Peptides against a protein of PDB entry 5D63. Designs and how they scored, part 146

Target 1, 292 residues: chain A of PDB entry 5D63
Amino acid sequence: SLRRGIYHIENAGVPSAIDLKDGSSSDGTPIVGWQFTPDTINWHQLWLAEPIPNVADTFTLCNLFSGTYMDLYNGSSEAGTAVNGWQGTAFTTNPHQLWTIKKSSDGTSYKIQNYGSKTFVDLVNGDSSDGAKIAGWTGTWDEGNPHQKWYFNRMSVSSAEAQAAIARNPHIHGTYRGYILDGEYLVLPNATFTQIWKDSGLPGSKWREQIYDCDDFAIAMKAAVGKWGADSWKANGFAIFCGVMLGVNKAGDAAHAYNFTLTKDHADIVFFEPQNGGYLNDIGYDSYMAFY

## One batch from the design tools (peptide; made by RFdiffusion4, then SolubleMPNN)

Design b2_p21_7_s4 (from b2_p21_7, 13 letters changed)
Fold by OpenDDE base, seed 5:
Structure b2_p21_7_s4 (fold): chain B 292 residues (1-292), chain A 21 residues (1-21)
Amino acid sequence: as target 1 above (292 residues)
Amino acid sequence: SHSIEIEDAEAFIAAFFEELE
């Protein structure tokens, strides 16, 4: 089954993603097909899938940017019915906003069926143009029509997945204690992570003994990412991944505070030095404490 | 080997930062 998480949802037939037009929070805002750029945020094209308790394979889909939900207009089963953004809640009982999401017949893509109408989210005519209509359309689970097949590219990790990535890293001290602050984390591309670092003012900050040293840099980066998240997204129920670590060197005579994030495939962590903006696979310290 | 990680430790972290003041 599809896990709770943030997804970039791409059509299986053409290079088009499910896009909330202009990221608008207004009720009735069209959801459309739109081009996307790999390894970027794609601001209006991220969707938080929240599983409905005790309803198999059924979710709400919240647009991260607008905080509104994917909504089948009037819940109509008519082919061509508009799919829009609309105000809602994660655990709504409104069948207009409930979507059953299961694997298609090809075993890699998903189909998105409205719970009430039993119609499917359809990129009308497979149109790859920006602004192409996305609508509810008749279909079946076993059909191979790529207009109704979608790849769910996961852009987030659970706390458990982050924990697993840390556990695989060789630069963790035997006395390591980790503290998980949130349940689901949007993982940023390094370019975005670096831009937040630049915008924070840290590149111009001066190291000063005790008063502004390694821990201050690392915490300032964490705070900057947190603020960026709060200022950028209207949806709730997720955080932006940025960890803080305290580590000791192999000799045991030096300690350091630094940041870390996840690799593109979410399988490993990479260390980030907030004093110079560098990414390293080995920062020269083994972590005895982390919070993220 | 790694020690146990604690989930939902916001309260602990808040106390930790307060201790650093």
Scores: peptide ipSAE 0.011, ipTM 0.516, DockQ to the pose 0.050
Fold by OpenDDE base, seed 1:
Structure b2_p21_7_s4 (fold): chain B 292 residues (1-292), chain A 21 residues (1-21)
Amino acid sequence: as target 1 above (292 residues)
Amino acid sequence: SHSIEIEDAEAFIAAFFEELE
């Protein structure tokens, strides 16, 4: 079963992702196939899948950038019906925006079926070109046609998954208190995380005793990430992952405030030093408090 | 080696202020 989360949705047959054209929030904006760059933010190609309560395997798909939803035009069952971005809500009852998403016959990819029309999201003719048509098309769950098969690359973690990653880390103090602020987190590539750090002005900030020391740096980084999130995405219901930790050294005579994020596979955390922009597996402190 | 996890911002804020002297 597909979990709630943010996904990059890639065709199983060709290196093309489901893209909201120009990231436009206008009703009727075409959803198209488009090339993507692995391990980067593909701005118009991220979709928040929200499961519909009491409707098995059924979701809305909200474009992260535009805040609009995947919509089958007029809910038509005709092959070739346009799939567009359209205004909506996460828990809509509009069958034009409800998608049943289940594993395909290959056990790895998914198929995306419109709840009302029972047609499938189809990369028409398997066209790998930028701007290729994506449409509703007739099909069955057991067909092997790669035009209707999609990999769901999860780009986010739940709070529980973040908690689990922290729990696996050896640099956590016995008195650790973790505070989970949100439910779902977009995990940024380090390059993006670093760019936010650079743009924040922190690289030029000077450490000053008490007035601007480690806690100020760590909080400023988290604030910068939060602002970046708010300024970058129109969808709601998720946060950008950036944690703050307070830690104590092994000797117990020094404390430090720092940041952390998740590794690419989301299984572990990596520490980030906001005073120099460094990523470390061991920052020299054991965390007794975190909020994220 | 972790102790407790508190979910959501409200719980966080409450716990934070409870620890302030």
Scores: peptide ipSAE 0.011, ipTM 0.496, DockQ to the pose 0.054
Fold by OpenDDE base, seed 3:
Structure b2_p21_7_s4 (fold): chain B 292 residues (1-292), chain A 21 residues (1-21)
Amino acid sequence: as target 1 above (292 residues)
Amino acid sequence: SHSIEIEDAEAFIAAFFEELE
């Protein structure tokens, strides 16, 4: 079954993603097919899938940018019915905004069925052009039509997945204590993470003994990421991944505070030095404390 | 070698840093 998370939803037939036009929060904003750039944020194309309790394989889909929800216009079962962004809530009972999401017949892609109408989200005519119509359309679960098949590229991790990534890392001290602050984390590309770092003013900040040293840099980076998240996205129920670690060197005679994020495949962590903006697989310290 | 992982420990973290000051 599909897990709660943030997804980039890509058509199985053509290089097009489900896009909320202009990221607008207005009711009735068209959801359309649009090109995307791999390994980037794709601002209007991220969707938080929230599972509905006690309703098998059924979700709401909240656009991260707008905070609005995928909505089948009037819940109509007519082929060609518009799919739009519309105000809603994560656990709504409105069948216009409830989507049953299950694997397609190919076992890799998903189909997105409206709970009420039983029609499927369809990239009309498989049109790969920007602004191509996405609509509800008749179909069946076992059809192979790529117009109705979607790859769900997961862009977030759960706290448990983050914990697992940390647990696999060799640079953890025997006395390590980790503290989980949120439940779901959008994982940023390094380019975006670096840009936040640059915009924070940290590149120009002067290291000063005690008054502004490693812990200040690390916490400032986390604060900058948090603020970036709050300022960038209207959806709730997720955080932006940026960890803080306290570590000790192998000799045990030096301590350091630093950041960390997740690798692209979400399987490992990578350390980030907020004093110089560097990414390292080995920062020279073993973490005895983290919060993220 | 991981000893403890605590979920939703924001309040605890705040107290932790206060103790280090």
Scores: peptide ipSAE 0.011, ipTM 0.513, DockQ to the pose 0.054
Fold by OpenDDE base, seed 2:
Structure b2_p21_7_s4 (fold): chain B 292 residues (1-292), chain A 21 residues (1-21)
Amino acid sequence: as target 1 above (292 residues)
Amino acid sequence: SHSIEIEDAEAFIAAFFEELE
């Protein structure tokens, strides 16, 4: 079954993703096919899938940027019915905004069925052009039509997954204590993470004994990421991943505060030095405390 | 940075988050 999370949803037939046009929060904003750039933040193309309690394989899909929800216009079962962004809530009972998402017959892609109408989200004619119509369309779960098959690329991790990634890292001290601050985390590409770091002013910040040293840099980075998240996205129910660690060196005679994020596959952590913007697999310290 | 500084910071941070639990 599909896990709660943030997804980039790509058509199985053509290189097009489900896009909320212009990221607009207006009711009735078209959801369209649009090109995307791999390994980047595709701003209007991220969807938070929230599972509906006690309704198998059924979700709301909230656009991360606009905070609006995928909505089948009037819940109509007619082929060609528009799919739009519309105001809503994560646990709505409105069948226009409830989507049953299950594996297609190929076992890799998913189909997205409207709970009420039983029609499927369809990239009309498999059109790969920017702004191509996405509509409700008749179909079946076993049909192989690529217009109705979608890859769900998970762009977030749960707190448990983050915890697991930390736990398997070799640079964790035996006295490690971790503090989980949120439940779901959007994992940023390093380029985006670095840009936030640059925009924070940290590259120009001067290390000063005690008054502005490693802990200040690390916390400032986390604060910058948090603010970036709040300023960038209208959806709620997730955070932006940026951890803070305190570590001790192998000799036990030096400590350091630093950041960390997750690797692209979300399986491991990578350390980030906020004093110079470097990414390292080994920062030279073993973490005895983290919060993220 | 200095071990003592980090230990003090850790204790403070840990206490803060535990209080929020």
Scores: peptide ipSAE 0.009, ipTM 0.574, DockQ to the pose 0.164

Design b2_p21_8_s1 (from b2_p21_8, 18 letters changed)
Fold by OpenDDE base, seed 2:
Structure b2_p21_8_s1 (fold): chain B 292 residues (1-292), chain A 21 residues (1-21)
Amino acid sequence: as target 1 above (292 residues)
Amino acid sequence: MEEIRRKIREAREALQAELAA
């Protein structure tokens, strides 16, 4: 079954993603097919899938940028019915905004069925052009039509998944204690993470003994990422991943504060030195405390 | 921050010892 999370949703037939046009929060904004760039943010193409309690395989899909929800217009079962962004809530009872998402017959892609109408989200004619119509269309779970098959590329991790990634890292002290601050985290590409670092002013900040040293740099980076998240996205119920660690060196005679994020595959962590913007697999310290 | 970091580390070590007993 599909897990709660943030997804980039890509058509199985052509290199097109489900896009909320212009990222607009207006009711009735068209959801369309649009090109995307791998390993980038793809701002208008991220969707938070929230599972509905006690309704098997059924979700709302919230656009991360606009904060609006995928909506089948009037819940109509007619082929060609528009799919739009519309105001809503994560746990709505409105069947126009409830989507049953299960694997297709190929075992890799998913189909997205409207809960009420039983029609499927369809990239009309498999059109790969920017702005191509996405609509509700008749179909079945077992047919092979690529217009109705979608890959769900997970762009976030749960707190449990982040915890597991940390636990796998060899640079964790035996006294380690982690503190989880949120439930779901958008994981940024390093390029975006670095840009936030640059924009924070940290590259020009002066190290000063105690008054502005390693912990100040690390906390300033986390604060910058938090502010970036708040300023960039209108959806709620998730955070931007940026951790802070405190570590001790092998000799036990020095301590350091630093940041960390997740690798591209979300399986491991990578350390980030906020004093110079470097990414390291080994920062020279073993972490005894983290919060993220 | 070095002093605070040291204290936190020592507290964690003490807690682990307590839980292991």
Scores: peptide ipSAE 0.013, ipTM 0.509, DockQ to the pose 0.131
Fold by OpenDDE base, seed 3:
Structure b2_p21_8_s1 (fold): chain B 292 residues (1-292), chain A 21 residues (1-21)
Amino acid sequence: as target 1 above (292 residues)
Amino acid sequence: MEEIRRKIREAREALQAELAA
């Protein structure tokens, strides 16, 4: 079954993603097919899937940018019914905003069925052009039509997944204690992470003994990422991944504070030095404490 | 630095306990 998380939803037939037009929060904003750039944020094309308790395989889909929800207009079962962004809540009972999401017959893509109308989210005519119509359309779960098949590229990790990634890293001290602050984390591309670092002013900050040293840099970076998240997205129920670690070197005679994020495949962590903006697989310290 | 690290650790421990409750 589909896990709670943030997804980039891509058509199985053409290189088009489900896009909320202009990221607008206005009721009735069209959801359309749009091109995307791999390994980027794709701002208007991220969707938080929230599972509905006690309703199998059924979710709301919240646009991360606008904070509005995928909505089948009037819940109509008519083929060609518009799919729009609309105000809502994560655990709504409005069937216009409830979507049953299950694997298609190919075993890799998903189909998105409106809970009420039983129609499917359809990239009309498989149109790959920007602004192509996405609509509710008649279909079946077993049908192989790529217009109604979607890849769910997961862009977030759960706290448990993050914990697992940390646990398998070789640069963790035997006394390690981790503290989880949130439940679900959007994982940023390094380019975005670096840009946040630059915008924070940290590149121009000067190391000063005790008064502004490694821990201050690391915490400032985390604060900057948090602020960026709050300023960038209107949806709730997730955080932006940016960890802080305290580590000791192998000799045990030096300590350091630094950041870390997840690799592209979310399987491992990569260390980030906030004093110079560098990414490292080995920062020269073993972590005895982290919070993220 | 060690004192600062201790303070951070203690604060985060308290937070973790709160979140776990």
Scores: peptide ipSAE 0.019, ipTM 0.523, DockQ to the pose 0.109
Fold by OpenDDE base, seed 5:
Structure b2_p21_8_s1 (fold): chain B 292 residues (1-292), chain A 21 residues (1-21)
Amino acid sequence: as target 1 above (292 residues)
Amino acid sequence: MEEIRRKIREAREALQAELAA
């Protein structure tokens, strides 16, 4: 089954993603097909899938940018019914905003069925142009029509997945204690992570003994990422991944404070030095404490 | 805690020197 998370939803037939037009929070804003750039944020094309308790394979889809929800207009079962952004809540009972999401017959892509109408989210005519219509359309679960098949590219990790990635890293001290602050984390591309670092003013910050040293840099970076998240997205129920670690060197005679993020495949962590903006697989320390 | 704090301070000073070079 599909896990709770933030997804970039891409058509199986053409290089088009599900896009909320202009990221608008207005009720009735069209959801359309739009081109995307790999390894970027794709601001209007991220969707938080929230599973509905006690309803198998059923979710709400919240646009990360607008904070509005995918909505089948009037819940109509007519082919060609508009799919729009609309105000809602994560655990709504409104069938216009409830979507059953299961694997298609190809075992890789998903189909998105409206819970009430039983119609499917359809990229009309498989149109790859920007602004192409996305609508509810008749279909079946076993049908091979690529207009109704979608890849769910997961852009986030759960706290458990992050914990597992840390546990696999060879630079974790035997006395390690981790503290989880949130449940789901949007994982940023390094380019975006670096840009936040640059915009924070940290590149121009001066190291000063005790008053502004490694722990201050590391905490300032985490604060900058947190603020960026709050300022960038209207949806709730997730955080932006940026960890803080305290580590000791192998000789046991030196310690450091630094940041870390996740690799592109979410399987590993990479260390980030907030004093110089560097990414390292080995920062020279083994972590005995982290919070993220 | 005191020992860890000492180690942190020493490491921070060393890193600062490296970054300043």
Scores: peptide ipSAE 0.024, ipTM 0.659, DockQ to the pose 0.052
Fold by OpenDDE base, seed 1:
Structure b2_p21_8_s1 (fold): chain B 292 residues (1-292), chain A 21 residues (1-21)
Amino acid sequence: as target 1 above (292 residues)
Amino acid sequence: MEEIRRKIREAREALQAELAA
């Protein structure tokens, strides 16, 4: 079963992703196939999948950027029916915006079926060009047509997954206490994380004893990431991952405050020093407290 | 704060433009 999360949805046949054209929040905005760049944000191509309670394998798909939802025009079962962005809510009862998502016959990709029409999201003719039509099309779950098969590349982690990643790290103090602030986190590429850091002004900030020291840097970074999230995305129900840690050195005579994020595979954490923008596997401290 | 917001927005737009090219 597909987990709640933010996904980059890529066609199984060609290097094309499901894209909300221009990231527009207008009703009826076309959803199209578009090229993407691996290991980047791909702004208009991120979708929050929200599972519908008590409806097996059924989701709404909210475009992260626009805050609008994937919508089958008029819920029509006709092949070639437009799939668009449209105003909606996460737990809507509108069948035009409900999508049953299950594994395809290959066991790796997914098919996306409209709940009402029973047609499938189709990259028409497998067209790899930018702006290629995505439409509802007749199909079956067992059919191997790559036009209707999609890889769901998960771009977020649950709080539980983040917690597990922290637990696996060797630089955690025996007295560690973590505080989870949100339920689902978009995990940023380091390049984006660094850019937020640069834009925050922290690179030019002066360390000052007590009044602006390590904890101020770490909290300022988290605040900057939070603001970036709020300013960048119109969808709700998720956060941007950026943790704050308090740590103590091995000797027990020094403490530090720093940030951390998740590795690309989401399995581990990497430490971030907000005073210099460095990423480290070992920051020289064992964390006794974190919030994220 | 407004400067930060502007810079972030500009970076976003630039990246999207690159992806669209």
Scores: peptide ipSAE 0.006, ipTM 0.371, DockQ to the pose 0.016

Design b2_p21_8_s2 (from b2_p21_8, 17 letters changed)
Fold by OpenDDE base, seed 4:
Structure b2_p21_8_s2 (fold): chain B 292 residues (1-292), chain A 21 residues (1-21)
Amino acid sequence: as target 1 above (292 residues)
Amino acid sequence: MEELREKIAAARAELEALRAA
């Protein structure tokens, strides 16, 4: 079953992703096929899949950028019916915005079926051009038509997954206590993480004993990421991953505060030094506290 | 929010204590 999370949704047949045109929040904004760049944010192409309680394999799909939801126009079962962004809520009962998402027959891709109409999200004619029509179309779960098959590339982690990644890291102190602040986290590419760091002004900030030292840098970075998230995305129900750690060195005679994020595969953490913008697998400290 | 503030303050104090040790 598809997990709650943020996904980049890519066509199985051509290098095209499900894109909310211009990231517009206007009702009726076309959802279209659009090219994408691997290992980047792809701003208009991220979707929060929220599972509907007690309805098997059924979700709403909220565009992260616009905060609007994938919507089958008028819930029509006619082939070629427009799929648009439309205002909604995560747990709506509106069948126009409810999507049953299950594995296709190939076991890797998914099909996206409208709950009401039973038609499928279709990249019309498999058109790989930017702005290509995405529509509801007749189909079956067992068909191999790549126009209706989609890869769900997970771009987020749950708090549990983050916790697990921390737990298996070798640089955790025996007295470690972690504090989870949110439930689902968009994991940023390092390039984006670094850009936020740059834009925060931290690269130009002066280290000063106690008054603005390691803990201030680390907390300032987290604050910058939080603000970036709030300013960048209109969807709710997720956070941007950026952790703060407090650690002690092996000798036990020095402490440090620093940040951390997750690796590309989301399986491990990587440490980030907010005083210089460096990424490290070993920052020289064992964490006794983290919040993220 | 208050709980978080307290936790951050406590964490800061712990860090300072470790530096002073």
Scores: peptide ipSAE 0.011, ipTM 0.438, DockQ to the pose 0.303; fails the geometry check
Fold by OpenDDE base, seed 2:
Structure b2_p21_8_s2 (fold): chain B 292 residues (1-292), chain A 21 residues (1-21)
Amino acid sequence: as target 1 above (292 residues)
Amino acid sequence: MEELREKIAAARAELEALRAA
């Protein structure tokens, strides 16, 4: 079954993603097919899938940028019915905004069925052009039509998944305690993470003993990421991943505070030094505490 | 925070109970 999370949703037939046109929060904004750039944010193309309690395989899909929800216009079962962004809530009972999402017959892609109409989200004619129509269309779960098959590329991690990634890292002290602050985290590309660091002013900040040293740099980075998240996205129910660690060196005579993020595949962590903007697999310290 | 996780879990459980209701 599909897990709660943030997804980039790509058509199985052509290199097109489900896009909320212009990222607009207006009711009735078209959802369209649009090209995307791998390993980037793809601002208007991120969707938070929230599972509905006690309704098997059924979700709302919230556009991360606009904060609006995928909506089948009037819940119509007619082929060609518009799919739009519309105001809503994560746990709505409105069947226009409820989507049953299950694996297709190929076992890799998903199909997205409207709960009420039983029609499927369809990239009309498999059109790969920017702005191509996405609509509700008749179909079946076992049909092989790529117009109705979608790859759900996970762009976030749960707190449990982040915890597991940390646990796999060899630079964790035996006394380690982790504190989880949120439930779901958008994982940023390093380029975006670095840009936030640059924009924070930290590259020009002066190290000063005690008054502005390693912990201040690390906390300032986390604060900068938090603010970036708040300023960038209208959806809620998720955070931006940026961890803070406290570590001790092998000799036990020095401590350090630093940041960390997740690797592209979300399987491991990588350390980030906020004093110089460097990414390291080994920062020279073993973590005894983290919060993220 | 552990306390926050508990609060979120409790809220989700309450929602589930309401829907079963």
Scores: peptide ipSAE 0.007, ipTM 0.373, DockQ to the pose 0.021; fails the geometry check
Fold by OpenDDE base, seed 5:
Structure b2_p21_8_s2 (fold): chain B 292 residues (1-292), chain A 21 residues (1-21)
Amino acid sequence: as target 1 above (292 residues)
Amino acid sequence: MEELREKIAAARAELEALRAA
């Protein structure tokens, strides 16, 4: 079954993603097909899938940018019914905003069925142009029509997944204690992570003994990412991944504070030095504490 | 639809109770 998380939703037939037009939070904003750039944020094309308790394979889909929800207009079962952004809540009872999401017949893509109307989210005519219509359309679960098949590219990790990635890293001290602050984390591309670092002013900050040293740099980076998240997205229920670690060197006579993020495949962590903006697989320290 | 609404409402109530505890 589909896990709770943030997804980039891509058509199985053409290189088009489900896009909330202009990221607008206005009720009735069109959801359309739009081109996307791999390994970028794709601001208007990220959706938080929230599973409905005790309703199998059923979700709300919240646009991360606007904080509004995917909505089938009037819940109509007519082919061609508009799919729009509309105000809502994660655990709504409004069937216009409830979507059953299950694997298609190909075993890799998903179909998105409105719970009430039983119609499917359809990229009309498989149109790959920007602004192409996405609508509710008649269909069945077993059909191979790529207009109604979608890849769910996971852009986030659960706290458990992050914990697992840390646990298998070779640079973790035997006394390690991790503290999980949130439940779901948007994982940023390194380019975005670096840009936040640049915009924070840290590249120009001066290391000063005790008064502004490694721990201050690491905390400042995490604070910058947190602020970036709060300022960038209207949806709630997730965080932006940026960890802080305290580590000790092999000799046991020096300690350091630094950051870390996840690799693209979310399977491993990579260390980030906030004093110089470098990414390292080995920062020269073994972590005895982290919070993220 | 009504059955679904009841099911969701019950689930939400349980979730809120757990969070409040």
Scores: peptide ipSAE 0.005, ipTM 0.312, DockQ to the pose 0.015
Fold by OpenDDE base, seed 1:
Structure b2_p21_8_s2 (fold): chain B 292 residues (1-292), chain A 21 residues (1-21)
Amino acid sequence: as target 1 above (292 residues)
Amino acid sequence: MEELREKIAAARAELEALRAA
């Protein structure tokens, strides 16, 4: 079954993603097919899938950028019915905004069925052009039509997944305590993470004994990421991943505060030094505390 | 560093309490 999370939703037949046109929060904004760039943010193409309690395989899909929800216009079962962004809530009872998402016949892609109409999200004619119509269309779960098959590429991690990644890292001290601040985290590409770092002013910040040293740098980076998240996205219910760690060196005579993020596959962590913007697999310290 | 560790622990406890409310 599909897990709660943030997804980039890509057509199985052509290199097109589900895109909220212009990222607009206006009711009735078209959802369209649009090209995408791998390993980038793809701002208007990220969707938070929130599972509906006690309704198997059924979700709302919230556009991260606009904060609006995928909506089948008037809940109509007619082929070609528009799929739009519309105001809503994560746990709505509006069947226009409830989507049953299950594996397709190929076992890798998913199909997205409207709960009420039983029609499927369809990239009309498999059109790979930017702005191609996405609509509700008749279909079945078992047919192989790639116009209605979608890859759900997970762009986020749960707190449990982050915790597991940390636990696998060899640079964790035996006294480690982690503090999980949120439930779901958008994992940024390093390029975006670095850009936030640059924009924060930290590259020009001066290290000063105690008054602005390693812990200040690390916390300032986390604050910058948090603010970036708040300023960039209208959806709620997720955070931007940026951890803070406190570590001790092997000799036990020096401590350091630093950041960390997740690798592309979300299986491991990578350390980030906010004093110089470097990414390291080994920062020279073993973490005894983290919060993220 | 140890002082910060304790501060974070306290903050986390407060956050948990807030979310439970």
Scores: peptide ipSAE 0.006, ipTM 0.414, DockQ to the pose 0.053

